# Designs tried in a protein design run: peptides against a protein of PDB entry 2L9B. Part 38

Target 1, 91 residues: chain A of PDB entry 2L9B
Amino acid sequence: ANFLSQKFPELPSGIDVNINMTTPAMMISSELAKKPKEVQLKFLQKFQEWTRAHPEDAVSLLELCPQLSFVTAELLLTNGICKVDDLIPLA
Target 2, 91 residues: chain A of PDB entry 2L9B as posed
Amino acid sequence: ANFLSQKFPELPSGIDVNINMTTPAMMISSELAKKPKEVQLKFLQKFQEWTRAHPEDAASLLELCPQLSFVTAELLLTNGICKVDDLIPLA

## One batch from the design tools (peptide; made by RFdiffusion4, then SolubleMPNN)

Design b1_p17_6_s1 (from b1_p17_6, 5 letters changed)
Fold by OpenDDE base, seed 4:
Structure b1_p17_6_s1 (fold): chain B 91 residues (1-91), chain A 17 residues (1-17)
Amino acid sequence: as target 1 above (91 residues)
Amino acid sequence: MKVPDFDKLLEFFEKLF
């Protein structure tokens, strides 16, 4: 539909959430928690590698899907890779 | 509002490599 969407034509559409019943953050957290640790770490690894290889596209993707920032932060925190205090300077 | 489909996102990133 827009330029960024055209740049990532295979990007998933996502899942609709009723924000009157739950917040996007809560939904993301719950969905991530359902995944095995190995799957969580695999995603984190792939995203990290892709970001390093395509830093400009990574910026574009995060503009298009800002929820990915939360996903990444959640995965880092829940897997003990970083602490909340480590993310504060980035906010 | 939409939230990420984690499984499909993983597939998406796997396809990027």
Scores: peptide ipSAE 0.216, ipTM 0.728, DockQ to the pose 0.689
Fold by OpenDDE base, seed 2:
Structure b1_p17_6_s1 (fold): chain B 91 residues (1-91), chain A 17 residues (1-17)
Amino acid sequence: as target 1 above (91 residues)
Amino acid sequence: MKVPDFDKLLEFFEKLF
């Protein structure tokens, strides 16, 4: 196990995908869409709150699970919280 | 290729507090 995995020992498995590929992105989007809006927003809220409180740990987590950036972006877009133009500077 | 379990991810973040 690498250092990052040890830092987040309770991180759920099964989220190791390459978000730069069309197939993983489509899959993540479809899985998110299956969740009720309330669950999507709850996840987004908790993730945002944690990242604000622990920005350095958030960097480490995103190194371990870079697809969380895609998840966050997708949730913001699909729930009408932001537009694609708002995300361009972050790419 | 694995797909994230978003229910478990939600629980994960709740436990980080």
Scores: peptide ipSAE 0.203, ipTM 0.723, DockQ to the pose 0.496
Fold by OpenDDE base, seed 5:
Structure b1_p17_6_s1 (fold): chain B 91 residues (1-91), chain A 17 residues (1-17)
Amino acid sequence: as target 1 above (91 residues)
Amino acid sequence: MKVPDFDKLLEFFEKLF
């Protein structure tokens, strides 16, 4: 166990993907699209609230799970909360 | 490579509060 994993012992392990069959981005988009809008928005709300309350731990979490940045961007775009141009300053 | 389990991640964040 690495130091970052020890900070979040209840963090789920995730899902293994075969990079020869699909890309991580496509898999994430597919999984998100399976969820109702209400569930997507609930996830986004909880993640944003926690990130604001614990900015230092949020940095650690993103180091451990960099895919979360893609998840957040995808949710903002697909739910019409942001446009692609709105995310350019964040990249 | 690992990708997030959306349902488990939602549960994880709910437990943080």
Scores: peptide ipSAE 0.216, ipTM 0.729, DockQ to the pose 0.654
Fold by OpenDDE base, seed 3:
Structure b1_p17_6_s1 (fold): chain B 91 residues (1-91), chain A 17 residues (1-17)
Amino acid sequence: as target 1 above (91 residues)
Amino acid sequence: MKVPDFDKLLEFFEKLF
């Protein structure tokens, strides 16, 4: 974790959440839904472009911040880019 | 536990390019 953090020194630390009151999935979904569609799509685009250009670094980033997998899936689903069935082969 | 700060994550990825 220390080495990965050093690889991405500007990676945000995130926001602390009390899991007794909510789940990470619920919080992520809620926060994403508060953003305009344009902002959601911009994030998705930038993340996808970066991961395509840097696949090995993307693996490292996802190891450090596995929540990004959920973020990506959620954005794809909520914006109608993918269906649940489209994600089944990835499971 | 921590959840992503969406706004800061967006800024982070913008800076990577």
Scores: peptide ipSAE 0.214, ipTM 0.727, DockQ to the pose 0.663

Design b1_p17_6_s2 (from b1_p17_6, 5 letters changed)
Fold by OpenDDE base, seed 5:
Structure b1_p17_6_s2 (fold): chain B 91 residues (1-91), chain A 17 residues (1-17)
Amino acid sequence: as target 1 above (91 residues)
Amino acid sequence: MKVPDFDALLEFFEKLF
């Protein structure tokens, strides 16, 4: 974890949540829903472009921040870009 | 536990290019 954090020193720390009140998944979905569609799509675009260009670093980033996999899936589903069946091979 | 700050993450990815 320390080594991976050193690889991405400018990675945002995130927002603290109380897991006794809500699950991380519910919080992520809620926070995403607050963003305009244009912002959601821009985030998805930039993340996808970077992961395609830097697949080895993307593996490291997803190990450090596994929530990003959930974020990506949620954005694809809620924006109608893919269906649940499309994600089965990637889960 | 922490969840992503999406505005900050967007800025982060923009700076990776």
Scores: peptide ipSAE 0.254, ipTM 0.764, DockQ to the pose 0.639
Fold by OpenDDE base, seed 1:
Structure b1_p17_6_s2 (fold): chain B 91 residues (1-91), chain A 17 residues (1-17)
Amino acid sequence: as target 1 above (91 residues)
Amino acid sequence: MKVPDFDALLEFFEKLF
């Protein structure tokens, strides 16, 4: 375990998937889509609220779990909060 | 490979508040 992992001891380890059968992006999109819209928006709200309150820790968390950037982008897009073109400058 | 557990992550963020 690295220092960043120690900083967030309660961070879920995630679930194991075989990348030969599915990509992380596909799995994330599928799991998100199974949740009610209210739950999706609640997750987005809590994550955004936390990042605003703890910007330094947010950077550390994203270094530890880069997938969270994809989760955020996916939620923004699928709920019509932003357009694909809004994310292009970040690529 | 690990992928996020969405429900667990939601609980994680809720616990931070």
Scores: peptide ipSAE 0.255, ipTM 0.762, DockQ to the pose 0.658
Fold by OpenDDE base, seed 4:
Structure b1_p17_6_s2 (fold): chain B 91 residues (1-91), chain A 17 residues (1-17)
Amino acid sequence: as target 1 above (91 residues)
Amino acid sequence: MKVPDFDALLEFFEKLF
């Protein structure tokens, strides 16, 4: 965790969530839904492009912040880019 | 437990390029 944090010093800390009151998935979904579609797609595009260009760093980032996998999946699904069945092989 | 700060993450990724 320390090494990964040093690798991405500007990575946001995130938002604390009480899992007794809500789930991380619920919170992520609700926050994403607040964003305009154009912003969602922009994020997805940027993340995907970065991942393709820096696959090793992407692995590190996802290890540090595994919730990004959920973010990506949620954006793909909600914007109709992928279906749930398309993601099953990746689970 | 922490969840991603979407706005901050977007800014983060924009800075990576």
Scores: peptide ipSAE 0.259, ipTM 0.768, DockQ to the pose 0.692
Fold by OpenDDE base, seed 3:
Formats: structure tokens, sequence, C-alpha cells
Structure b1_p17_6_s2 (fold): chain B 91 residues (1-91), chain A 17 residues (1-17)
């Protein structure tokens, strides 16, 4: 954990939220939905481009911040880029 | 708990390029 954090020292710490009656997935989905579509797609584009260019670092980042996998899937689904069935083989 | 800061993450990835 410390090693991975050192690899990405400028990775943002995130937003501290009260869990209340929601799940982390629900919170992430809600926060993503607040962003304009163009911003969502821009994030997806940048993340995917970086992942393709740095696959080993991407694995490390996803181990450090597994929420990014959910973010990516959510963005793909909500923007109609892929369907749930497309993600089944990855589960 | 913490959830991702979407705006900060976007800035982070933009800065990586």
Amino acid sequence: as target 1 above (91 residues)
Amino acid sequence: MKVPDFDALLEFFEKLF
C-alpha cells in the first residue's frame, strides 16, 4: 500500500463522506452523474489512454484504487459505450 | 469513508500526460 502510494504521490485522497444508508458504489454513481457528459467522457478518454500507454502502472493503480474499475465500468455503461453483457466476461 | 474526487482525478490523469 505504501509502495503503491509512493508510485502515485499526486493521486488525490478522495472525498470523505458519511456512508449513511448508501453504498460506495451508489455514492460514486451519484457523483459521476453530477458531471456533464463531456466531462465524463473526457475522464474516460484520459484514463483509457493512460492505461493503454502504461499497462503495468495501470494494474498498480487499480490495485491501489480499485474504485477506478467501478468508475470506468459505470462511465461505459451510463454513456452507452458498452452494455452490461459486455462486462459479464470480466466478472 | 472516502469516495473518489472525480474532478481531482481528472486533473490527475491530465497531468500524467
Scores: peptide ipSAE 0.255, ipTM 0.763, DockQ to the pose 0.637

Design b1_p17_6_s3 (from b1_p17_6, 5 letters changed)
Fold by OpenDDE base, seed 3:
Structure b1_p17_6_s3 (fold): chain B 91 residues (1-91), chain A 17 residues (1-17)
Amino acid sequence: as target 1 above (91 residues)
Amino acid sequence: MKVPDFDKLIEFFEKLF
């Protein structure tokens, strides 16, 4: 395990999927869509709250798991919290 | 590739607090 993994030893490993079937973005979107809205919002809330409370650790986590940036954006968009235009300033 | 287990991720963040 690298330093970042050691910093978050309880980080879930995730679920293996076949990338030959689809793109990573489509797969993540599909898996998110399978979850009830309340679960999606619960994850989003907890992640955002933790990120605000621990911004430096959040940077480390996103370096370890860059897909979380996509997850967050996807959840914001699909739940109507943000529009695509709201994300443009972050690019 | 791995896709996040969102149920476990929720638990993970809850434990970080």
Scores: peptide ipSAE 0.189, ipTM 0.712, DockQ to the pose 0.586
Fold by OpenDDE base, seed 1:
Structure b1_p17_6_s3 (fold): chain B 91 residues (1-91), chain A 17 residues (1-17)
Amino acid sequence: as target 1 above (91 residues)
Amino acid sequence: MKVPDFDKLIEFFEKLF
């Protein structure tokens, strides 16, 4: 139905979770923490490489899936790649 | 609520290249 979804027909639908006792941010952080560091870094690398190669499509994807911005920030912070202060100008 | 399937997201980005 959403034209942005039609632009990315192979975008995974995600996994259903119960958020009654948590926030979306906490849930995403928890799911990330379950993955090996190698998987976390591979995701970050692939997303960043794709974003650099397809900046216009990246904007569309982030409009469709705003949570990917949080995922990126979380991965950068938890893996010690950047500091919280480095993200302030992007808010 | 949906949370990302990170394994499938990796595959998704690989297919975009």
Scores: peptide ipSAE 0.192, ipTM 0.713, DockQ to the pose 0.582
Fold by OpenDDE base, seed 5:
Structure b1_p17_6_s3 (fold): chain B 91 residues (1-91), chain A 17 residues (1-17)
Amino acid sequence: as target 1 above (91 residues)
Amino acid sequence: MKVPDFDKLIEFFEKLF
């Protein structure tokens, strides 16, 4: 176990993707779309609140799970909270 | 690259809050 994994012992391992069948981005988008809007917004709100309160831990978490940046962007876009152009300065 | 298991991820964050 690496140092980062020890910091978040309950972090789920995730799902392996067959790169010949789908991309990680497509799978993330698909999984998010299965959730009701209310659940998506709740998750986004809680994640943002936690990130604001624990910025150093948030950096560590993103090192473990860089996919979370895509999750956040996807949730913002699909729920109409921001447009693609709004994310360009963040890339 | 692994993708998040979103149901498990939700559960994970519920415990962090």
Scores: peptide ipSAE 0.184, ipTM 0.704, DockQ to the pose 0.748
Fold by OpenDDE base, seed 2:
Structure b1_p17_6_s3 (fold): chain B 91 residues (1-91), chain A 17 residues (1-17)
Amino acid sequence: as target 1 above (91 residues)
Amino acid sequence: MKVPDFDKLIEFFEKLF
């Protein structure tokens, strides 16, 4: 196990995908869309709260699970919280 | 390729506090 995995030992499995590929991105998008809006928003809320409280650890987590950036962006877009133009500076 | 379990991710972040 690498250092990052040891830092987050309780991180759920099954999140290791390459978001730079079309297939993983489509898969994540489809899985998100299957979740009730309440679940989507709850995840977004908890993730945002944690990243705000622990910005350095958030960087480490995103190194381990870069797809979380895609998940966050997708949730913001699909729930009408932001527009694609708002995300361009972050790419 | 694995897909995220978002229910578990919610629990994960709750435990990080």
Scores: peptide ipSAE 0.177, ipTM 0.699, DockQ to the pose 0.467

Design b1_p17_6_s4 (from b1_p17_6, 5 letters changed)
Fold by OpenDDE base, seed 5:
Structure b1_p17_6_s4 (fold): chain B 91 residues (1-91), chain A 17 residues (1-17)
Amino acid sequence: as target 1 above (91 residues)
Amino acid sequence: MKVPDFDALIEFFEKLF
């Protein structure tokens, strides 16, 4: 485990998936779509609250798990919370 | 490849507070 992994020892390992003939982005989108809207919104809420409270640690976490940026953007778009144009300044 | 376990991530963030 690298330094960043040591900083978050209780970070979930995730779920193994077979990405044959698919991309990581497509797999993430597919897994998100399997979750009820309530779970999606709860994830967004907790992640956003934590990142606001701990911005320096959030940078470290996103370096360790860059897919979280994609997850957040996807959830915001699919739940109608924001539009693509709203994300342009953050990309 | 591993994708996020969203239920586990919710619990993870709750414990970070």
Scores: peptide ipSAE 0.225, ipTM 0.750, DockQ to the pose 0.577
Fold by OpenDDE base, seed 1:
Structure b1_p17_6_s4 (fold): chain B 91 residues (1-91), chain A 17 residues (1-17)
Amino acid sequence: as target 1 above (91 residues)
Amino acid sequence: MKVPDFDALIEFFEKLF
């Protein structure tokens, strides 16, 4: 465990899945799609709310768990909150 | 492979407040 892991000791480890021929991105998208829209939006709301309140810790969390940036982008796109073109400058 | 537990993540963020 690195220092960043120690900073967020209560961060969920996630659930084990066998990806087989899928990619991590495909698996994340699939798992997100299984959740009710209310749950998706609640996650997005809580994450965005937390990052605004704790920007320094948010940077640390994203270093520890980079896939959260993908999750956020996916949720924004699939719920029609932003367009693909809005994310192009970030690439 | 680990995938996010989104329900647990919601609880995690709520606990941080």
Scores: peptide ipSAE 0.227, ipTM 0.752, DockQ to the pose 0.575
Fold by OpenDDE base, seed 3:
Structure b1_p17_6_s4 (fold): chain B 91 residues (1-91), chain A 17 residues (1-17)
Amino acid sequence: as target 1 above (91 residues)
Amino acid sequence: MKVPDFDALIEFFEKLF
């Protein structure tokens, strides 16, 4: 964990939110939905471009921040870029 | 808990290029 954090020292720390009665997945989905579609797509674009250019670093980042996998899937689904069935093979 | 700062993440990935 410390090693991976050192690899990405400028990784944003995130935004503190109250956990309430929701799951992390629900909270992430809610926060994503608050962003304009253009921002959602821009994030998806930049993340996908970076992961394609740096696949090994991407694996490390996803180990450090596994929620990014959920974020990516959520963005793909909510913006109609892929179907749930497209993600089944990855489960 | 913390949720991602998506604006900051965009900047982060742009800076990695």
Scores: peptide ipSAE 0.224, ipTM 0.750, DockQ to the pose 0.551
Fold by OpenDDE base, seed 2:
Structure b1_p17_6_s4 (fold): chain B 91 residues (1-91), chain A 17 residues (1-17)
Amino acid sequence: as target 1 above (91 residues)
Amino acid sequence: MKVPDFDALIEFFEKLF
């Protein structure tokens, strides 16, 4: 854990939120939906470009921050890039 | 619970290149 954190020292810590009666997945989806479409697409593009260029580091990042895989899936779905059935083989 | 700061993440990935 310490090693991975040191590998990405500038990784944002995230935003503290009140969960209330929601789940983490619901909260992430809600936060994504609040962002303008341009921001959603820009994040997706930058993340995908980086993961393609740095596949080994991408594995490390997803180990450190596994919620990014959910974020990616959600963005692909909500922006009409893929369907739920397209994600099944990756689960 | 923490959720991602997507604006900050965009900047993060830009700096990784």
Scores: peptide ipSAE 0.228, ipTM 0.752, DockQ to the pose 0.602

Design b1_p17_7_s1 (from b1_p17_7, 6 letters changed)
Fold by OpenDDE base, seed 5:
Structure b1_p17_7_s1 (fold): chain B 91 residues (1-91), chain A 17 residues (1-17)
Amino acid sequence: as target 1 above (91 residues)
Amino acid sequence: APLPEMAYELMGSMPKV
């Protein structure tokens, strides 16, 4: 395994997407929507706290698992914490 | 410190990007 993978051992690889049926973005949105709002907010809070405490590791993680950036964005949007326009500078 | 456990759980259901 590469160095980044070593930082996060046994990190799930994620689900293969049949692009003829859905998109990663749609899948992320639908999967997150299945979770109670309390769970969504808890994850967002804990993830953000971890990111603040471990910024270098956070960069590594988001490089390894870019889907988490979509997850974070989706949670921020759907819970009314920020709006699409707020995310533009991050792209 | 490791990523929160719930993040690992979440990743199991998220798509590859």
Scores: peptide ipSAE 0.525, ipTM 0.869, DockQ to the pose 0.738
Fold by OpenDDE base, seed 4:
Structure b1_p17_7_s1 (fold): chain B 91 residues (1-91), chain A 17 residues (1-17)
Amino acid sequence: as target 1 above (91 residues)
Amino acid sequence: APLPEMAYELMGSMPKV
């Protein structure tokens, strides 16, 4: 197993998208909305804690799984923690 | 601590980007 597999064993790679039917952003928003807000917030908090504790691993993860960047952004936005302009400097 | 389990769950349903 490579480094990423060791750090994130059995991490799913995601789902193929028919771009004529939806966009990744739309799907991410929709999937997250299926979770109760409490669950959304708890995950966001746990993920942020993990990211702070493992910044190098977080970089590797987010490079491997850019979906999780979208997830994080969506959770921050939809729960009113930040707005789009707050994310611009990070792009 | 390991990556939160819900990250694995989410990645199972998240679209490829």
Scores: peptide ipSAE 0.659, ipTM 0.929, DockQ to the pose 0.742
Fold by OpenDDE base, seed 1:
Structure b1_p17_7_s1 (fold): chain B 91 residues (1-91), chain A 17 residues (1-17)
Amino acid sequence: as target 1 above (91 residues)
Amino acid sequence: APLPEMAYELMGSMPKV
């Protein structure tokens, strides 16, 4: 197993997207919306806590699975934790 | 600590980017 596999055993790669029908961003929004607010917030809290405790691993994870950046941004926006204007400087 | 189980579960339903 490679270094990343050792850090994140059995890490799901995610779902293939048919670009003729949808986009990754649209699918992320749809899938997240299926989860109760309590679950969304719980994930966000746990993931942020983990990221603070393991910043180097977080960098590796986000490089390997950039969808998590979209997930985090979506959850922050849809739960009213930040506004679109707060993300503009990151573009 | 390992990556939260919730992250694994979530990624199973998320698209590749």
Scores: peptide ipSAE 0.554, ipTM 0.900, DockQ to the pose 0.728
Fold by OpenDDE base, seed 2:
Structure b1_p17_7_s1 (fold): chain B 91 residues (1-91), chain A 17 residues (1-17)
Amino acid sequence: as target 1 above (91 residues)
Amino acid sequence: APLPEMAYELMGSMPKV
């Protein structure tokens, strides 16, 4: 176990992808689209609030799980509720 | 506050990047 895993215990690592069949970006987009709009918006808002309240942990999380950066970007683009610059800059 | 439960749920179906 590393420091990042200790900070977020039991957080799933993600699914292995056959790059010849799909891309991570495509899978992320597809999986998010399966969620009701209400769920998408709720996650975006709660995650954004958590990120603002816990900026250090947010950096650690996004380093551990870069998938969540893609998730956030996808949800912002799809729903248009806020802009990228409304989030804490992480890169 | 802990990381939202929804993040754990999402990561269960997200690909490795």
Scores: peptide ipSAE 0.657, ipTM 0.929, DockQ to the pose 0.714

Design b1_p17_7_s2 (from b1_p17_7, 5 letters changed)
Fold by OpenDDE base, seed 3:
Structure b1_p17_7_s2 (fold): chain B 91 residues (1-91), chain A 17 residues (1-17)
Amino acid sequence: as target 1 above (91 residues)
Amino acid sequence: SALPQMAYELMGMMPKV
């Protein structure tokens, strides 16, 4: 067993994408934009709260599921919380 | 606390990176 199977057994691994049709960044931005701003902000807040409460698991999760790092970055940027330069030290 | 539900939803819809 691995970390994800043990800690988050119900967590999906993502979708295979044909890069000739779209890019991961485009897809992530598009899916997030379908969510109301209230939902976006609520998720960001709750996810950050979870991260602070579970720092070790959060590090492992974000390393193994970089999609969630992209999601977090996108939400921070689109809601004007951070600028691109603010995220560089985290990459 | 539990991982937010939307994280599961997103991982089901997001591309593999």
Scores: peptide ipSAE 0.644, ipTM 0.922, DockQ to the pose 0.715
Fold by OpenDDE base, seed 5:
Structure b1_p17_7_s2 (fold): chain B 91 residues (1-91), chain A 17 residues (1-17)
Amino acid sequence: as target 1 above (91 residues)
Amino acid sequence: SALPQMAYELMGMMPKV
């Protein structure tokens, strides 16, 4: 069994999309926008705390699920916590 | 601690990339 199946067996793998109609970034942004600001911030806080507490698992998870990296970046940007230039070192 | 619940919800709605 691979990392995801062992550590996060219930984690969905995502959905297929038609890139002629939308981009992954656009879809992620739109889905996040459906959540109230307070819910967005709560998730961001919890996820960051989890990441700091589980750095090895976090690295593996974010490598295998880049969607969550986009989520984190989007939340930081849209809630004014950081700016685009602040994310450059993470690339 | 467990991975936040919303991570599971989001991954169910996010595109494969």
Scores: peptide ipSAE 0.642, ipTM 0.921, DockQ to the pose 0.725
Fold by OpenDDE base, seed 1:
Structure b1_p17_7_s2 (fold): chain B 91 residues (1-91), chain A 17 residues (1-17)
Amino acid sequence: as target 1 above (91 residues)
Amino acid sequence: SALPQMAYELMGMMPKV
């Protein structure tokens, strides 16, 4: 048994992609863009709230699901909450 | 609090990294 199966048994692991046709970043941006701005912001707010309430689980989750780190960064950028320069130290 | 539902939806559509 691993952390994800124990704490988040219903959480998908993601899908395989053909890297010759697309990149993870491109796909994440595309999927997020399908959501209305209001939905994007609501998710970001709720996810950040959850992270603050469960910091240890959040660290483990983001380590095992780096996609969610990309999601968070993309939402911050596309909604004008931060700039690329603000994320440089995180690279 | 529970992990937001949209996180589950996104992980179902996001690429493996």
Scores: peptide ipSAE 0.643, ipTM 0.921, DockQ to the pose 0.703
Fold by OpenDDE base, seed 4:
Structure b1_p17_7_s2 (fold): chain B 91 residues (1-91), chain A 17 residues (1-17)
Amino acid sequence: as target 1 above (91 residues)
Amino acid sequence: SALPQMAYELMGMMPKV
């Protein structure tokens, strides 16, 4: 069994999307925008805390689930926590 | 500590990349 199935057995793998209709980035930003700001910030804080507590698992998770990397970046940017320039080292 | 619940929700709704 792979890392995700062992460590996060209940974690969904995402959905297939027709790229002629939308892009992953567009869809991610749209779904996040549906959440209240307080919910966005709460998730970001909890996720960052989890990442700091589980750095090895976090690296594996974000590599295998790039959607969550997009989520994290989007939340940091849209809530004014960092600028695009601050994310360049991570790209 | 556990991965936040909303991560599971998001992965269920987000596109495969």
Scores: peptide ipSAE 0.641, ipTM 0.921, DockQ to the pose 0.710

